# Peptides against a protein of PDB entry 7AE7, part 254

Target 1, 321 residues: chain A of PDB entry 7AE7
Amino acid sequence: KVYKDLREFLEVLEQEGQLIRVKEEVNPEPDIAAAGRAAANLGKNQPAVFFEKIKGYKYSVVTNVHGSWQNHALMLGLDKNTSTKDQFYELNRRWDKFPVPPNVVKREAAPCKENVIDKDINLFEILPLYRINEQDGGFYISKASVVTADPEYPDDFNKLNVGTYRIQVKDRDRVGIQALAMHDIAVQLEKAEAENKPLPIAITIGNNPLVTFMASTPVGYNQNEYEFVGALQDGVPMDIVKSDLYDHLYVPAGSEVVLEGHIIPRVRTVEGPFGEFPGSYSGARLQCEVKIDRITHRTNPIFENLYLGIPWTEIDYLMAL

## One batch from the design tools (peptide; made by RFdiffusion4, then SolubleMPNN)

Design b2_p26_6_s2 (from b2_p26_6, 16 letters changed)
Fold by OpenDDE base, seed 3:
Structure b2_p26_6_s2 (fold): chain B 321 residues (1-321), chain A 26 residues (1-26)
Amino acid sequence: as target 1 above (321 residues)
Amino acid sequence: SIVKSASENTKSSEEETKKLVEKILK
């Protein structure tokens, strides 16, 4: 089984008993985090939690999508009871199929292009934002696949980077992003900042689960994560589309939300604190700032966000493979 | 192995999960 988007995967999770649908209206705080903690505390069979209605917001949230070994098996199109050993075997077998180039689809064929916002941008109108941890210094987007390119080689598709980074909402149209020196995005940002130029960026939310998986998996600087997604789909290419603002950036065709903008060169602002681990908050740090210039989104977009709480959390499963 | 200890707590049924989520949301 191959999934085109998050929605197809959520359907399978629900069919397999790996998704809890909450139909009643919930408060963004503390209900989302509380339900996520509850799901994580249920032991081995941790389901995704889908919130259909959130007080004060228009759209839905899903958490804990990668929150169990069963969900990981299903992500690979395997039986939900496939052992971690056998999952690892399949991952390795499929990894050897790299590269599998993606299909570039037309803008009109990409679900992520159904709606456009290019003025009066307000992230709070599109994303049901909430504090993941009680003592977080703000709202975080913690499960985005962030697309950037090498500014010296913008046409080199192999240098296109899709990564997961800590993102704090700073304003209606601004986010802080943690670009650590070990990340490929930091290399690209350094090149842009050396010339005092903005770094083009697309922050994609609610993707094919293998995109999210690969965005959380370190690969070589000259390796494209989309080509690994095709490999992990057992040789079936994924669908990508050009960003609206930049010809050299490609986003998953099925993304629920795409935030297009730029990292402001040589600007650092206070970000945090954030509860990265239970009972452990990373201190406030000076981080990069992104200006959001355009949003594209599917109709009734689903905000996929990471559940952070008691181990094993969703992040532990994403990093364990 | 950390994987083995996670595999022994297998007893929480989908039903137990639903009940716990419902209990927390109340």
Scores: peptide ipSAE 0.018, ipTM 0.502, DockQ to the pose 0.041; fails the geometry check
Fold by OpenDDE base, seed 4:
Structure b2_p26_6_s2 (fold): chain B 321 residues (1-321), chain A 26 residues (1-26)
Amino acid sequence: as target 1 above (321 residues)
Amino acid sequence: SIVKSASENTKSSEEETKKLVEKILK
């Protein structure tokens, strides 16, 4: 089984008994985090948790999508009871198929383009934002696949980077992003800032589960994460579409939400604190700031967010491979 | 190491998970 988008994967999770649907209206805080902790504490078969109704918001949230070995097996299109050993074997077998180039689809064929917001941008109208931990310095988008390119080689598809970074919401149309020196995005940002130019960026939310997986997996600077997704799909190309603002940036065709904008050159603002572990907060730091210039989204977009709490959490499974 | 640790976790039923989530949200 290959998944075109998050929705196809959630359907399979639900069919396989790996998704809990909460139909009653919940409070964003503390209910979402509490339910995530409850799911994580139940053992090996931790389900995804889908919240249909959130007080004060229009759209839904899903958490813990990658939160178990059963979910990982299903992500690979395997039986949910496939052993971790066999999952690893299959992952390695498919990895050798790299590169599998993606298909570039037309804008009209991409579900992420169903709706456009290009004025009066307000992230709170599109994303049901909540604090994961009580002492968090704000609202975080913790499971986005962030797309950037090398500003010196914008047409080199091999240098297109899809990565996962900690993102704090700063305002209606602004987010902070943690770009560490070891990340490919930091190399690209350094080149842009040397010329005092903005770095184009697309922040994608709610993707094909293999896109999210690869965005969290370190690869070489001259290797494209989308070409690994095709390999992990056993040779089936994934679908990408050109961003609206930038000819050189491509996003997953099936993304629930795409935030297009730019990193403001040579600007740093306070980011954090963030509860990476219970009782352990990363200190506040000066980090990059992104202005959001355009949003595209599916009708009734699903906000996929990472559950962060006591291990074993979703992050432990994403980093385990 | 991670694979071994994951294998040591207790298996719960979908129904038990649902009941626990519903209890916490009330």
Scores: peptide ipSAE 0.019, ipTM 0.510, DockQ to the pose 0.042; fails the geometry check
Fold by OpenDDE base, seed 5:
Structure b2_p26_6_s2 (fold): chain B 321 residues (1-321), chain A 26 residues (1-26)
Amino acid sequence: as target 1 above (321 residues)
Amino acid sequence: SIVKSASENTKSSEEETKKLVEKILK
């Protein structure tokens, strides 16, 4: 099984008994985090948790999508009971198929383009934002696939980077992003800042689960994550579409939400704290700031966010392979 | 045997999780 988008994957998770649907209206805090912890405490076969109704918001949230070995097996289109050993074997077998170039679809064929917001941008109207941990310094987008390019070689598709970064909401149309020196985005940002230019960015939310997986997997600077997604789909290309603002940026065609904007050059603002692990907070630091200039989204977009709770968090599964 | 127990455990785990989530949300 290959998935075009998050929705197809959620359908399979539900069919396989790996998704809990919460139909009752919940409070963003503390109910989302509490329900996630409750699901994690079941130990075996940690399901995704889908919240249909969130008080004060129009749209839904899903968490813990990658939160178990069964979910990982299903992500690879395998039987949910496939052993971790066999999953690893299959992942390695498919890895050798790299590169599998993506299909570039027309704008009209891309679900992420169904709706456009280009004025009066307010992230709170599109995303049901909540504090993941009670002590967090704000609202985080913790499971986004962030797309950037080399500003010196914008047409080199091999240098297109899709990565996962800690993103704090700072204002209605601004987010802080943690771009560490070890990340490819930091190399690209350094080049832009040397010329005092903005770095174009697309922050994509709610993707094909293999996109999210590859965005969390380190690859070479001259290797495109989308070409690995095709490899992990056993040679089936994924669908991408050109961004609206930038000719050199491509986003997953099926993204639930795409935030297009730019990193402001040579500006640093306070970001954090964030509870990356229970009882461990990364301190407040000066980080980059992104201005959001355009949003595209699917009708009734699903906000996929990371589950952070009891040990063996979703991040542990994303980093374990 | 292991596959049947896994499927029954998944349904029971789902129901238990649902009950637990419902209990937390009350």
Scores: peptide ipSAE 0.022, ipTM 0.479, DockQ to the pose 0.039; fails the geometry check
Fold by OpenDDE base, seed 2:
Structure b2_p26_6_s2 (fold): chain B 321 residues (1-321), chain A 26 residues (1-26)
Amino acid sequence: as target 1 above (321 residues)
Amino acid sequence: SIVKSASENTKSSEEETKKLVEKILK
C-alpha cells in the first residue's frame, strides 16, 4: 500500500488499532504531552494519538505517528506484525530502486494549496502550538520536512534538500531554525550568507510518512529525498507541487501546512532551551531566523508533532531504520 | 489570545489525561 498523504496513513493506523482518537477537548498543556507519555507506557504497540479538539485552537494535533515498529511496518505497506528484520530487508530491497523521480502535479491538484494566508500571518492561528517539555523555552515544530536548494544551482533538482531540523516559534511570523554544520542546509545557507542573500525555504508539516522518514535519513548532498520516497514506495512516484513563492522549491502535494519564507542572512537570535530527552535540555544558543512570508494549508490542517517521551522515543524509531 | 490560552490553560491534570487515554485504549 502507498499513501498519498498523512491522512491516508492515519486512516490505516486507526483501522489497524495503532491510533487513539481523543474526541474530548484537551488543554494544550499539559494534556498533549501527558497523553503522549501515557501512550508510550501502553507497551509494545505504541499507537499514534490524535487530538480532535484543543482548547483555544481551531485545529487538531497528532503525535507519535512513527512511534512503534508496527507503525513503521504499516508505513511500508506491510503487515503490522512484520519483524524488524523483515522490515529492514524490504527497505533495502526498495532502496535499490533509487532514483524514482516524483510527479510534479498542478497547483489545483495539490491539497496543500486549498487555503492561502499571505497577510497578517500568525502561526498560532494555523498550528495548535504547545510546549513539548515543561522547561522548553518556547513552542517547537519538531517534525517538519524543510525544503531548501543550492543557491548557486537552484535548478539542480539533485541538490534540493529535504531535512528535519529543530524549529522554535519566535513570533507570529518568525521561527528559529537549528542548522548544524553537518547538515546540507548549512552548506546552502553559507553560500547565501557569503553574498548577504536570503535563503528561500519551505517548512512542510504533516506529510506522507515516508517523506518524514526520508527527511530524517541522511543522504548525499547530490541526492534528492523525494526520489528515495518513490523507491521506498516500491517504484510508485510521490506527488510534489511547486511552491508559491519560489519556482525552484517543490513541496509534497499532500502537506497539511506549508510555511514559505526565507532565512534572514547574517541574523542570529536566541533559540532554546529544548528538552531533546526527558531531563536533558540543550541550552539557549544563537540560531538562524526564518521570516514566514506565505502559508498554504489543507482545510482543517492536522499539526503533526514529535512525541518526546520515555525512550524509545519517536526519534529513535525514525533513526533506527 | 490563542497564545495565552496555550501557555496558561492547565485545568486538566496529567493524571486525568492518562486515565482518559487508558480508557480509550481499553
Scores: peptide ipSAE 0.016, ipTM 0.502, DockQ to the pose 0.434; fails the geometry check

Design b2_p26_6_s3 (from b2_p26_6, 16 letters changed)
Fold by OpenDDE base, seed 5:
Parts: structure tokens; sequence; C-alpha cells
Structure b2_p26_6_s3 (fold): chain B 321 residues (1-321), chain A 26 residues (1-26)
């Protein structure tokens, strides 16, 4: 099976017994993290956890979407009981199909464009934000697929980068982003900052699970992650749509939320700490700052966020493949 | 049998998480 969006994947997870739905209203803290830990303690076949109602928020949260080998098998459209060996074999077989170019859909056909916010932006109205770890220095968006382009070659689709980065919410319309030198986004940012120009950015949340997987998988600077998603869909193209603010940025058509904005040139602000692993916090550092200029979102958007709990964490599964 | 056991395991897991969530709310 191929998935157009997160919702189709969540439906399959639920049908296959790999999703727990929490119907009762929960407190964002500590209940989300606590329930995630409880789900992780169930042993084999760690399910995704879907929180329908969060106190103080309008919308839902889902965690641990990639949090098991069963979920990874289902992501690849395989039987949930497919061995890790066979999953790797199939992943490698499909990898050789690269490139599979995406379909560019019309704006009117893209679910991520159902709603627009272009004034009085407040991230807290759209995302049920919570601290993932009790000692976190703030609220994190930890499972976003971040889209940037080469400012020198904006029309080169092969240089379009889709990556996963640590993002801390700083204000209603501002986020900090960890762009390390080893990331393709850092190369693009350096070019923009050399000219004291903003770097255009689209932060996409709640995607087709293969988009999230590929955004977390290092590829060559001249390789497009969307073309790998098509390969991993066994030759079925994924659907993308042009961003609203930038002609050279394309986002997944089915994204739950798209934050469009820019990295402010030559500005660094304090970001962190963040509990990347249980008992291990990355210290506070000076990091880049993004101004959010426009939001598009699906009606009743689902906030997909990373589950961080007892090993194996969702990060461990994303990095193991 | 495997499907039934998986369904039962999933149901049991769901009920367990719901109980844990309720316990945390108390």
Amino acid sequence: as target 1 above (321 residues)
Amino acid sequence: SIVKSASEATKSSKEEVERLVNFIKE
C-alpha cells in the first residue's frame, strides 16, 4: 500500500492494531509523555499513540508513528510481521529505483492548503505544544520535514533539501532551528548569510510517513528526498505542491501543517536544552531563528511529534534504517 | 488464531494504556 498522507497511514496502523487511540481529554503535561512511556513498556509491537483531546487545545497529537519494526513494515506497505532483514532487503531493492519524480498537484487539490493564516500568527492555536521531556527548555517540534533550497540555484530541483532538524518554539511566530554544519541546510544558509539575505523555509508537519523517513535519512546534496520517496513507494510518485510564499519551494500535498517563513540572517538566539536521549540533554546553544510568515493547514490538523522515552526510541528506529 | 491473538493483544494493550492514563490523572 502507498499512503497519500499521515491520515491514511494512521488508519492502517489502527486496522493493524499498531495504534492506540486515547479518547479521554489529557493534560499536555505530563500525560502525553507518560502515556507514551506506558505504550513503550508494552514490549513487542509498540503502537503509535493518538491523543484525540488535549486540555487547552483544539487539535490532536500523535506520537510514536515510526516507533516499531511493525510500523516500519506497514510504512513500506508490507505485512506488519515482515522481518527486519526482509524490510532492509525491500528498502534496498526500492532504493535502486531512484529517481522517481513527484507529481506536482494544483493548489486546489492539496489538502495542506485547506486553511490559511497570514496575520496574527500564533503557533499555539494550531499546534498542541508540550514539553517532551520535563527538563526541556521549551516546546519542540521534533518531527518536521523542513524544506529549503539553494539560494544560488533556486530552480535546481535536485538541490531542494527536505531534512529533519530540532526546532524549539521561541514565540507565537518564531522558532529556533538547529542547523549544524553537517546538514545541507547549513550550506544553503551560509550562502544566504554571505549576502545578508533571509533563507526561505517551509517547516512541514504531519506527512506521509516515507517523507518523514527520508527527511531523517542523509542523501547527497544534489539528490531530492521526494524522488527517494517515490522510489520507496516502489515507483509510485508522491504528490507535492508549490509553497504559497516561494516559487522554488515545494511541500508535501498532504501535510497537516505547513509553516512558511525565513531564517533571519546573521541572528543567533539561545536554544535548548533538549533531552535527545533519556538522561542526556544537549546544552543550551546559540542557534538560528526562523520567522513564520504564513501557515497553511488541513482542517483539524494532527500534530505529529516525536516520542522520546525508554529505548528503543522513535529516533532509534528512524536512524537504524 | 494469530489475527485473533493480535487483536486481543492490541485490545489488552489499549485497555492497559487507558488504565495508565487514568491512573496518571488521579
Scores: peptide ipSAE 0.018, ipTM 0.491, DockQ to the pose 0.032
Fold by OpenDDE base, seed 2:
Structure b2_p26_6_s3 (fold): chain B 321 residues (1-321), chain A 26 residues (1-26)
Amino acid sequence: as target 1 above (321 residues)
Amino acid sequence: SIVKSASEATKSSKEEVERLVNFIKE
């Protein structure tokens, strides 16, 4: 099976007994993090947890979407009981199909374009933000697929980067992003900052699970993650759509939320601390800042966020394949 | 519909939901 979006995958997870739906209203803190820990304690078959109602917020949260080998098997369209060995074998078989170019769909055909916010932007109105860890210095978006291009070669689709980065909410329309020197986004940012230019960016939330997987998988600077998604879909192209602000940035057509904006050149602001693991915090650092200029989103958008638990975090599963 | 699939949840899935809900309420 191939999934067009997060919602199709969540339906399969629920059918397979790999999703828990919480219908009662919860507090964003501490209930979401507590439920994540509870899900980790359910054993080896760790389900996703879907929160339908969050006090003080309009929309829903889902966590632990990639939080088990069963969920990874289902992501690949395999039986949930497929062994890790057989999952790796199938992954490698499909990897050889690279590149599989994506389909560019029209704006009117893209679910991520159902709603637009271009004035009085407030991230707290669109995302049910919460502290993932008790001692976090703020609210984090930890499972976004971030789209950037090479500012010297903006039309080179092979240099279009889709990556996962640590993102802290700084204000209603500002986020900090951790761009480490080893990441492709850092190369692109360096080029933009050398000319004192903004770097265009699209931060996409709630994607096809293979997009999230590939955004977390290191690839070559001249390789496009969307072309790997098509390969991992056994040769079925994924659907992408042009961003509203930038002709050269493409986002997954089925994204729940798309934050379009720019990295402000040569500006650094305090980011952190963040608990990368329970009881382990990275210190506060100066990181680059993104101005959010436009939001597009599906009706009743689902905020997909990372679960951090013991002994295995969701990121450990994402990096294990 | 994600809502319709919830009604077809296995007995095991319902028990897991109840355990999780109880944990959140503590």
Scores: peptide ipSAE 0.019, ipTM 0.568, DockQ to the pose 0.044; fails the geometry check
Fold by OpenDDE base, seed 1:
Structure b2_p26_6_s3 (fold): chain B 321 residues (1-321), chain A 26 residues (1-26)
Amino acid sequence: as target 1 above (321 residues)
Amino acid sequence: SIVKSASEATKSSKEEVERLVNFIKE
C-alpha cells in the first residue's frame, strides 16, 4: 500500500484500529496534550488521535500519527503486526531502490493548492495552534517537512532539502525556525546570509507519512528526500508540485497546508523554550525568523502535530527506524 | 464522543476510548 497523502494514511489507521477520533469539542489546552498522554498510556498499540473540533478554531488536529510500531508497519504498507525486525529488513530492502525520482504534477492536480491565502495572513486561522507542553514558550509546529534549496545551485534538485525542524509561531505571519549547524538548511541559510539575501522556504504540514519520515531522517546534502520516499514506496514515485512563490521549490502535492515564505537574512529572535523530551526543556535561544508570504491548503486542512508523551514519543519511533 | 472503527469495536477498544475520554474531561 502506498499513500498519496495524510488522509489516505489516516483512513487506513482508522480501519486498522490505530486511530481514535474525538468528535466532541476540546480545548486546545490542555486537552490535546492530555489526550496524547492518554494515548501513550494505552501501551504498545498507540493510536493516532484525531480531534475533529477544537474550541476557537475551524480545523482539525491529528497527533501520534507515527506513534507506534503498528503505525510504522502500516506506513510501510505492511501488516500492522509486522515485527520491528521485519520492518527494518523491509526498510533496508527498499532503501536500496534509491533514487526513485518523484512525479511533478500540475498545480491544478495538487490537493495542497485547493485554497490560497496571499493577503492578511494569519496562521491562527489555518492551524489550530496549541501548547504541546505547559512550559513551552509558545505554539509549535513540530511535524512540518521544511523545503529549502541551495541558493548557489537552485536548479540542482539533488540539493533540495526536506527536513524537520522545531518551528515556533512568533506572529500571525512569522515563525521562528531552529536551524542547527548539523542541518542542511543551516548550510543553505549561511550561503544566503553571506549575500544578505532571503532564503526561500516552504513549510509543509500534514504529509504522506513517508515524507514526514524522510524529513526526519538524515541524508546526504546531495540527496533528495523525495527520491528516498519513492524508494520507501517500493519504487512508486511520490507526487510533488512546484511551490507558488518559487520555481525551484517543490512541495508534496498532497500536503494539508503549505506555508511559503522566506528566512529573513541576519535576523535572530528568541525561540523557545520547548519540551523536546518529557520533563526536559531545551532552553530559549536566538533562532532564524521566517516571514510567511503565502499559504496554500486543502479544504478543511488537518494540522498534523507531534505528540510528546511517555514512554515513547513519535520522535523516538522516527529515530528508531 | 470518541469513536474507533466499528471493525475494532472490541471490548479493549471501548475501554481505551473511555480512558481517553476521561482524560480529556479532567
Scores: peptide ipSAE 0.017, ipTM 0.542, DockQ to the pose 0.042
Fold by OpenDDE base, seed 3:
Structure b2_p26_6_s3 (fold): chain B 321 residues (1-321), chain A 26 residues (1-26)
Amino acid sequence: as target 1 above (321 residues)
Amino acid sequence: SIVKSASEATKSSKEEVERLVNFIKE
């Protein structure tokens, strides 16, 4: 089984009994985090939690999508009861199929292009933002696949980077991003900042689960994550589409939300604290700032966000393989 | 599935959470 987008995966999770649908209106705080903690505490069979209605917001949230070995097996198109060992074996077998180049689809064929916002940008109108942890210094987008390129080699598709980074909402049209020196995005940003140029960026939310998996998996600087997604789909190419603002950036065609903008060169602003681990908050740090210039989104976009409340959270399953 | 049955039987997210918590404690 191959999934085109998050929605196809959520359908399978629901069919397999790995999705809880909350149909009643919830408060963004503390209900989302509380339900995520409860789901994480279910032991080995942790379901995703889909919140259809959130007080004060228009759209839905899903959490804990990768929150179990069963969900991870289903992501690979395997039986939900496939052992961790067999999942690892199959993952490695498919990994050797790299590279599988993606299909570039036309703008008109990409679900992520159904709606456009290019003025009066307000993230709070598109994303039902909430504090993941009670003591977080703000709202975080914690499960985005962030697309950047090498500014010296913008046409080199192998240098296109799709990564997961901590993103704090700073304003209606601004986010802080943690670009650590060990990340490929930091190399690209350094090159842009050396010339005092903005770094083009696309922050994609609610993707094919293998895109999210690969964005969380370190690969070589000259390896494209989309080509690994095709490999992990057992040789079936994924669909990508050109960004609206930049000819050299490609986003998943099925993304729920795409935030297009730029990292402001040589600007650092206070970000955090964030509860990366239960009971441990990363200190406030100076981080990069992104200006959001354009949003594209599917009709009734689903905000996929990470749950971090307990050990063996969703992040542990994403990083365990 | 137990999760589906719990979700269908609960009217509130709080009750769903409580059922989930109780299922873990068993």
Scores: peptide ipSAE 0.017, ipTM 0.517, DockQ to the pose 0.062; fails the geometry check

